Peptides against a protein of PDB entry 5TUV. Designs and how they scored, part 108

Target 1, 107 residues: chain A of PDB entry 5TUV
Amino acid sequence: KEVIDRLRYLKAEIEDLELKERELDQQKLWLQQSIKNVMDDSINNRFSYVTHEDICNCFNGDTLLAIQAPSGTQLEVPIPEMGQNGQKKYQINLKSHSGPIHVLLIN
Target 2, 107 residues: chain B of PDB entry 5TUV
Amino acid sequence: AQECQNLEVERQRRLERIKQKQSQLQELILQQIAFKNLVQRNRHAEQQASRPPPPNSVIHLPFIIVNTSKKTVIDCSISNDKFEYLFNFDNTFEIHDDIEVLKRMGM

## One batch from the design tools (peptide; made by RFdiffusion4, then SolubleMPNN)

Design b2_p19_2_s4 (from b2_p19_2, 7 letters changed)
Fold by OpenDDE base, seed 5:
Structure b2_p19_2_s4 (fold): chain B 107 residues (1-107), chain C 107 residues (1-107), chain A 19 residues (1-19)
Amino acid sequence: as target 1 above (107 residues)
Amino acid sequence: as target 2 above (107 residues)
Amino acid sequence: TEIHIYSDKPNSNFHLSIS
């Protein structure tokens, strides 16, 4: 009887958790769409930028490249492995599908 | 019973997923807020300056920041249409997305 | 199968060395 009651309780709780998870999934989707809408707004888009100063304030002492690319641009960073010449390969591959990529040297 | 134990494990698994999803949702909310704050900042700044920033002085979203040592040699191959970029580094690098930058900016 | 186009396409070269 105790086991049966526990089973019923757990099943009910799991059902509630399933509902909660679905709710969160839906909220995520809506929020993602909301963010997209906000960013795609013409006025917001006009002001959707950071300055060189902003970047420099966030990072210190190193070479900084800013790579501006359209949304959906493919970013590939291969696992560093030994090349034919015996040195590690450190590489970034970018492929845009909707527009040109722009690179700026910040620091 | 074994079934009871199985359900308890399942319950815990679901609780963890829910926790993760809640965290992800919160992150998205913060991203949206940060973006709105960025837009507001830039609008205000341009109003004060009575002019937009120079085109080459800003980095439009979305973007990434590549951070590497000042000693790092960077070679970049660029397609004629600028849709494809291949970066080769002789040393390690770090990549930071615009979301992280906005966080560091305090947006 | 992914095609590696990056190095095979006609391209311009950018070399950055900071010292």
Scores: peptide ipSAE 0.082, ipTM 0.865, DockQ to the pose 0.094
Fold by OpenDDE base, seed 4:
Structure b2_p19_2_s4 (fold): chain B 107 residues (1-107), chain C 107 residues (1-107), chain A 19 residues (1-19)
Amino acid sequence: as target 1 above (107 residues)
Amino acid sequence: as target 2 above (107 residues)
Amino acid sequence: TEIHIYSDKPNSNFHLSIS
């Protein structure tokens, strides 16, 4: 029957899609590891920086904070809520586990 | 039949998931390319200048950029745990990661 | 929103630099 043939076709296609998805998962894992490796390379690490000019060229007319933090630092941005003084809270919480944080004020 | 419809829904769901994963993979590829281009740029620049940039003139990866109005009051404090930092703003702000910065730089 | 940062460049302390 036509329905039976359609079912067989769909099942076969889904199986192929499963294989494709697993392939993509493996590629993602590989690429993530590759990125880590290239960033951890001593030479690449030495030259892995941007300048003040780079940042200024990316943004206009604002106060800019550049925050450089060690690996594993957690950044939390709470949902804005009303504060005690009736003002909404706009805040950033940083939790570092590996060392201090460096902040540059730009513009 | 109902089974055929169920499989078609599953097929479509898997196709969309694969599409998303392909997009994520492309993003990772671009990240690695951008990083390598950044390193190459900086290495070449330092070779031409015959010196590294001043330490406080550059921002090392990884970093984030916090963008806010020039009128925004920013307060920074350290909690009881010296590894926790709190930034308070009296107005809204935007956060941009280093990946976005590299994109804006054309890397 | 939570964001994790992965790097390894520790400084001596929290430092604010003004350009």
Scores: peptide ipSAE 0.082, ipTM 0.867, DockQ to the pose 0.056
Fold by OpenDDE base, seed 3:
Structure b2_p19_2_s4 (fold): chain B 107 residues (1-107), chain C 107 residues (1-107), chain A 19 residues (1-19)
Amino acid sequence: as target 1 above (107 residues)
Amino acid sequence: as target 2 above (107 residues)
Amino acid sequence: TEIHIYSDKPNSNFHLSIS
């Protein structure tokens, strides 16, 4: 029966897709580790920076803050809600656990 | 058959997930390439200048860029150890990570 | 007007959270 054959085909394909998805998951993990290793390399780390000019070339017209913090720093942006003063709260919360945070005003 | 239809829906869902994961992998590869290009650029630049850039002239990875109107009032509370930062804005802002910056730089 | 986070997902650099 055509329906039965279709069902069998679909089930087999889904199984193949499951295998493919797991493969991609493993590749992602590998690649993430590779990136980490590259960034953690002493030479690469020494040269892992951008300049003020680089930032200015990427953005214009507004106030630009550059916030440098250690890897793993927690970045929290609360959903804007009405404060006690009747004003919406626009906030950024940063919490580092491994080193100081440095802020630069670009423009 | 309803079962056939259900499996077809599942198949399509899995295909979409796989597509998304493939895209994510490509993004990670590009991130790694961009980082390597950044390092290469900076190494070459420092060689040509025969010195490293001044410490306050560069932004070391990882970092984020906060973009807001020049009219936005920004208040910042900093812990004594500089491990915690609380930014208050009287208006909306945008946050861009270092990966996006590298993309905009053409790395 | 809204706050925009231009990061597709949390990365190794920051632990992004939106309350």
Scores: peptide ipSAE 0.097, ipTM 0.869, DockQ to the pose 0.033
Fold by OpenDDE base, seed 2:
Structure b2_p19_2_s4 (fold): chain B 107 residues (1-107), chain C 107 residues (1-107), chain A 19 residues (1-19)
Amino acid sequence: as target 1 above (107 residues)
Amino acid sequence: as target 2 above (107 residues)
Amino acid sequence: TEIHIYSDKPNSNFHLSIS
């Protein structure tokens, strides 16, 4: 009986947890949509940028490239493999489908 | 007994997933706040300057930052329409997205 | 040495494909 009661308790709790998880999933989707709406707002979009100074304050000492591209741009970083010349290939592949890519050298 | 143990494992698994999802939601909330703060900052700055920043002086979202050694040689192939970029590095690099940058900026 | 990708979690800004 104790085991049976424990089983019933656990099953009921799991059911409650399923509801909680679904709630969180829904909240995530709604929040993601909210973020998109905020970012796509014409006024917000106009001011959705960072400066060179901002970037320089976040990083130091190395070459910094800022790559701006439309949402949904494909970013591929292949696993480094030995190239034909015996050097490992370190690559970034970018493919935009909706607009041009813009690159800035920060430092 | 085995069924009870299985349900306890399942219960714990669900609890962990819920915890993770709660954390992810908090991150999304912070992202939205950071973006709003960024917009507010930029609006205020442009009001004070009485003009928008030069077009090539800012990085519009969404963007990524590529960080590599100053000794790294970077080659880039660009399509005619600038929709496709291929970067070749002779050494390792780091990529940071705009979300991380906003965090580092303290937004 | 290793290529490092720094992101708290996947986002919708880019379709990130590693490997």
Scores: peptide ipSAE 0.102, ipTM 0.868, DockQ to the pose 0.034

Design b2_p19_3_s1 (from b2_p19_3, 7 letters changed)
Fold by OpenDDE base, seed 3:
Structure b2_p19_3_s1 (fold): chain B 107 residues (1-107), chain C 107 residues (1-107), chain A 19 residues (1-19)
Amino acid sequence: as target 1 above (107 residues)
Amino acid sequence: as target 2 above (107 residues)
Amino acid sequence: QLAYSATLDLTKPIPTFKS
């Protein structure tokens, strides 16, 4: 039956797609490790920075804060909800586990 | 058959996931390239200047950029262990990561 | 509830967010 044939085809294709997806997952994993290795290199780490000029060229002239924190720092932004005083909460929560957080006012 | 329809839906779902993963992989590749370009730029710049930039004139990766109105009042609270930061804004803000900055810089 | 949550890591892209 045509339906049976279609079912067999679909099942086989899905299996192939599963293999492809796993391949991509592995590639991502290896690439991520590669990036980490590059970033952890002493020379690369020494020069892994941007300047105030770089930031100003990327954004318009509102208040710009640069927040530098160690890799692995947790960043959370709650949904703006009404606070106890009736004011909406606009918050950024940062939690570092391996070092200090540095804040710079750009403009 | 209903099973055929279900498998076709699943097939399409997997295809979309694969496409997304392919895109994410490409993004990671570009990020690595951008990072290497950044390092190269900075190395060259420091060689030309014959000195590193002042410590507070640069933002080391990883970082985020917070963009808000000039009129926005920003309050920062630091935990006792100094590893947790709470930023309070009286208005909305935007967050941009270092990856986006590198993109905007043309790295 | 969080509108945005991430870990600073170049290997884990963080989307731009506007509160």
Scores: peptide ipSAE 0.253, ipTM 0.880, DockQ to the pose 0.900; fails the geometry check
Fold by OpenDDE base, seed 5:
Structure b2_p19_3_s1 (fold): chain B 107 residues (1-107), chain C 107 residues (1-107), chain A 19 residues (1-19)
Amino acid sequence: as target 1 above (107 residues)
Amino acid sequence: as target 2 above (107 residues)
Amino acid sequence: QLAYSATLDLTKPIPTFKS
């Protein structure tokens, strides 16, 4: 009976957790849509930018590339492979489907 | 008994997923707030300056930041598809998204 | 084959990547 009671308890708890998880999933979807709506607003979109100074204040000492690309742009980094002269190749692949990609050298 | 153990493992798994989803939801909320703060900052700044910033002085969302050494040689090529970009580096690099930048900006 | 893959989407934050 102890095992049976424990099983019943666990099953009931898991059911409650499943409901909670579904609730969180729905909240996430709602919030994601809310964010999209906020960003798509004409006024918000007009002012949705950062400056060179903003970027420089966030990072120090190194070369900084700012890559502006449309939402939905795919970003891929392959596993570095040994290239010519025994040097590893490091690369970034970007694929946009809806608009141009703009690259800025910050420093 | 074995079923009981299996359900306990499942319960713990669900609890961890719920915790992760709660954290992700909180992050999304903060991101939305940060975005709104960014917009408000820029609106105020442009009002004070009575002029929008120069077109090439700002980086519109969404964007990523690539950080690499000053010594790193960077080559960029565009494929036959004008929407595809390939960046080659002779050394390691870091990639940060716009959300990370907004966090560092204190938005 | 890929060390990192992501899609630019404000609703789907991507973690910082270090190659």
Scores: peptide ipSAE 0.524, ipTM 0.903, DockQ to the pose 0.864
Fold by OpenDDE base, seed 2:
Structure b2_p19_3_s1 (fold): chain B 107 residues (1-107), chain C 107 residues (1-107), chain A 19 residues (1-19)
Amino acid sequence: as target 1 above (107 residues)
Amino acid sequence: as target 2 above (107 residues)
Amino acid sequence: QLAYSATLDLTKPIPTFKS
């Protein structure tokens, strides 16, 4: 029957898709590790920076705050709800655990 | 049959997930390429200048960029543990990660 | 309590603390 054949086909295809998805998951894992290794390399790490000019070229006409913090630093941006003073609060909370946070203001 | 319909829905769901994962992998590849290009650029630039950039002239990865109006008042408070920062804005702001910055830089 | 508080209106790094 056509329905039975369709069921068999779909089950077989889903099995193939499961294999493909697992392959992609593994590739993502390996790629993430590769990126980490590249970035953690001593030479690459030495040159892993952008300049003020780079930032200014990407953004114009606004106040730019550059915040450099160690990987793993917690960044919290609360929903801008009404504060105690009757005004919406726009806030960024940063918590570093492994090193200092460096902040630059760029006009 | 209902089972056939269920499997067809599942097949489509899996196909969409696979598509998304493929896109994410491509993004990671581009990120790695962008980082390598950044490193190469900086190495070349420092070789030409025969010196590293001034310490406060560069922003080391990882970082974020906070973009806000020129009129926005920004207050910063640092906790006693020296690793916690609180930024208060009197208006809205945008946050851009280093990955997006590298993209805008054309890396 | 806060160890430092300021309004950022100058193009300079804000004070940071190192352990």
Scores: peptide ipSAE 0.110, ipTM 0.861, DockQ to the pose 0.036
Fold by OpenDDE base, seed 1:
Structure b2_p19_3_s1 (fold): chain B 107 residues (1-107), chain C 107 residues (1-107), chain A 19 residues (1-19)
Amino acid sequence: as target 1 above (107 residues)
Amino acid sequence: as target 2 above (107 residues)
Amino acid sequence: QLAYSATLDLTKPIPTFKS
């Protein structure tokens, strides 16, 4: 009856949605690979940078550190806790596995 | 019936996941466009200057930006293998990735 | 354990190891 028809309809729609979701998953993987290929291209890699001026235009007049690190570098920011002298620890831990880390002070 | 209600909940769950995945795809597309625009800008700029920028005047991707007060004291420690960095701040800081920077740049 | 430790000078780029 109506319930049976509704069940059949819902099952069919869910199946269509499953197909759509899988399609989106494939598109995401493809796009991620495309981005990687574009960034790894020799010419693009040569010009994949921003300037001090770029950074200064994006942020107000504070202390700005630019930290360049290889892809895959681990970034850890522990939850601030009290240190030995009673001061909270504000830390950034960086661990690279494929190359050096470069730090620049921006104005 | 109960089964019908269960399927309707599942249907709605899948619709929301699809919506989220569509949004993520759009973000990836915009990231790729922004990167390509950055490369094009830099190629043109270097062509006009007839030379590449000084090595310490640019930040190569990927990078992060650390923003903190000018009053913040920053200590940097480098591990023996030179691939691990520890930054200590006596005050709070903000971290921004390169994707956000490109967005702020209008790329 | 640490090869280098210093307070950053806010007037110039931070020394880092390269290559």
Scores: peptide ipSAE 0.110, ipTM 0.864, DockQ to the pose 0.036

Design b2_p19_3_s2 (from b2_p19_3, 10 letters changed)
Fold by OpenDDE base, seed 2:
Structure b2_p19_3_s2 (fold): chain B 107 residues (1-107), chain C 107 residues (1-107), chain A 19 residues (1-19)
Amino acid sequence: as target 1 above (107 residues)
Amino acid sequence: as target 2 above (107 residues)
Amino acid sequence: QLAYSATLDLTKPIPKFVT
């Protein structure tokens, strides 16, 4: 009797959790779309930038590359492997499909 | 019963997944707020300066920041259309997205 | 093989990566 009651309770709770999860999934999708809409707005887009100073304030003491690329740009970092010269290769590959990539050197 | 145990595990799994989704949703909300704050800041700054920032002085979203040592040698190969970039580093680096930058900026 | 792969999408934050 106790086991049966527990099973019933758990099944009911899981069903409720499934509904909650679906709700959260939907909320995420709506929010993502909202963010896209806000950022794609012409006025917002015009002012959607950071400055060199902003970046410098966030990072100190190193060389910084600011790489601006269109949404959807693919970024790949291969597993560092030993190169022919006996040094590890550290690489970043960027591929844009919709527009040019811009790079700024900071510091 | 084994069935009860299985359902309890399932329940816990779902609870954890829901918790993660709630956290992710909160992050998206904060991202949207940060973006709006950024836009407001930039609008105000440009109004005060009575001009837009010079080209190449700002980094437009979306972007990433690559952080590496001052000693790191960086080579870059660019496609003719500037849609593809290959960066070679002789040392390690870090990658940060624009969202993290906005957080560090306190937006 | 890739150690890291991402697509720039502000609605899909990418984790910090350290080589």
Scores: peptide ipSAE 0.493, ipTM 0.901, DockQ to the pose 0.863
Fold by OpenDDE base, seed 1:
Structure b2_p19_3_s2 (fold): chain B 107 residues (1-107), chain C 107 residues (1-107), chain A 19 residues (1-19)
Amino acid sequence: as target 1 above (107 residues)
Amino acid sequence: as target 2 above (107 residues)
Amino acid sequence: QLAYSATLDLTKPIPKFVT
């Protein structure tokens, strides 16, 4: 029947799509590793920075904090709650496990 | 048949996941290119200046940018080892990662 | 409870966040 043929076709196509998806997953992992390798290269690492001017050109009109932290640093923003003064408190928690955090005031 | 319909839904789901993964892969490629362009720019700039930039004039990757109003009061608590930071803001803020900055820079 | 959480990693972009 046509239904049987359609089922066979769909099953075969899904199998092909599974293979394609696994291929993409593998490529992603490969590329992520490649990026890490490029960043860890001594020459690249030496020149992997932006300037104050770069940041100022990307943003305007506000106070800008640049927070440099090691890869793997955890960033958390709690749900804003009322402080002791009845004012909403907004906060950022940073936790590094592999090195110090450095903060620059840009403007 | 109901089974055909179920498989067609599954097929479509997989196609959408594949599309998303392809997009993510392309973004990673662009990020790698942007990083390499940044490195090249900085190498050339330092060659022309015949010296590296001052330590506190640049922001090394990885980093984040916190953007807030000029009127925002910011308090910072730092651990002794500088591995933990707590930022308190009396107003709202935005967080941007280094990847977004590189994009805005046109890298 | 957290409104936002992320890990700094160039290979894993973090979404823009606005409080």
Scores: peptide ipSAE 0.503, ipTM 0.904, DockQ to the pose 0.852
Fold by OpenDDE base, seed 5:
Structure b2_p19_3_s2 (fold): chain B 107 residues (1-107), chain C 107 residues (1-107), chain A 19 residues (1-19)
Amino acid sequence: as target 1 above (107 residues)
Amino acid sequence: as target 2 above (107 residues)
Amino acid sequence: QLAYSATLDLTKPIPKFVT
C-alpha cells in the first residue's frame, strides 16, 4: 500500500519535473535568440567592443592575445605532447567558417 | 520497493538537471545585461570623446583572450584567407571568453 | 585527442581552459 502510493507520488512528481525542464529549455532557446537579436542590432553591434585597457585591467603580468573571431569559430586544443626536443607542445587551433580571424597582442 | 528507489534516483537526477539549467539561464540573463551595459558605456564614451576609438584599439565581440607568461614563445601560422590559425606555445596558457571578460570588467 | 574543444557562440559560454 505504501509502496503503491509512493510510486504514484514519485511518478507524478517526475512528470511535473519534466514539464519544468521543458519550460526551462524553451526559456533558454528564447533567451538565446533574444541575445542574438540584441547583438545583431546595428547600433548594438557598432558598440559591441572592449578596449585594450579593458583587457589589461582584467589580466595582469601576462602576454595577452585578443582573438576576435566570428561566431561559430571552432577552437581546439590538442593534448600536449612531447616534442622532438623534449618540450611539450601547447597548441591552439582556430577554424572560422564565416569570416577572418583577427588577433591583437595586448601586452 | 526497488522501483521506488529507482524513481527516487531519477527524481534527484532531474532535480539536479533543472538546477543546472536554471543556473545556465541566469548566466545568459546576466550576459545580456552585461552586453547592454557595455554598449551603453561605449556609446557614452564615444559621445564624450566626440569620436570613435581607433579601429585597432578595440576588440569586437565575439572574442577570446589567451594569456600566457611573458616568457612564453608564441608562434602563429595563418592561412591565406585568415580563416585558420595555428598557435604554438612553448609553455602553458589560459583561454578566457568574452563573457568572462565582461564579468571581470564589472559589466 | 583533444584536451579542449569549443565553438565560439555568444549564446553558449565556453569554460575557462588552462593547459
Scores: peptide ipSAE 0.502, ipTM 0.903, DockQ to the pose 0.867
Fold by OpenDDE base, seed 4:
Structure b2_p19_3_s2 (fold): chain B 107 residues (1-107), chain C 107 residues (1-107), chain A 19 residues (1-19)
Amino acid sequence: as target 1 above (107 residues)
Amino acid sequence: as target 2 above (107 residues)
Amino acid sequence: QLAYSATLDLTKPIPKFVT
């Protein structure tokens, strides 16, 4: 009886958890759409930027590349391999589908 | 007993997924808030300055930040279609997205 | 072979990557 009761309880709880998970999935989708709408708004889009100073304040004295690319741009980093000169190749591949990529050098 | 254990494992798996989804949802909410705060900051700043910032002084979203040593040699190649970029580094680098930057900015 | 792959999406943050 104790085992049976535990089984019933667990099954009921799992069912409730399944409902909760679906609710969260829906909330995520709605929030993602909301974010897209907010960012695509003309006024918000106009002011959706950070400054050179902002970036400098976030990072220390290394070389910083700021790469602005359209949403949907694909980024790939191959596994570093030895190049022709015996040096490891560290690479970033970017592929945009909807617009230009802009690069800024930050200090 | 085995069935009970199986259901307990399933229960725990679902609880962990729900926890992860809740965390992801919270992060999205924070991202939206951070973006709105960024927009408000920039609007206010431009109102005070009575002008937009210089075009080459700002980085528009979405963007990534590549962090590398000051000694790193960086080469950039652009494809004929102008949508593909290849960055070559002679040393290691780090990649940070705009969301992380906004977090570091305290938005 | 790729060590890292991502798509720039404002609703899908990409993890920090270190080579």
Scores: peptide ipSAE 0.511, ipTM 0.903, DockQ to the pose 0.860

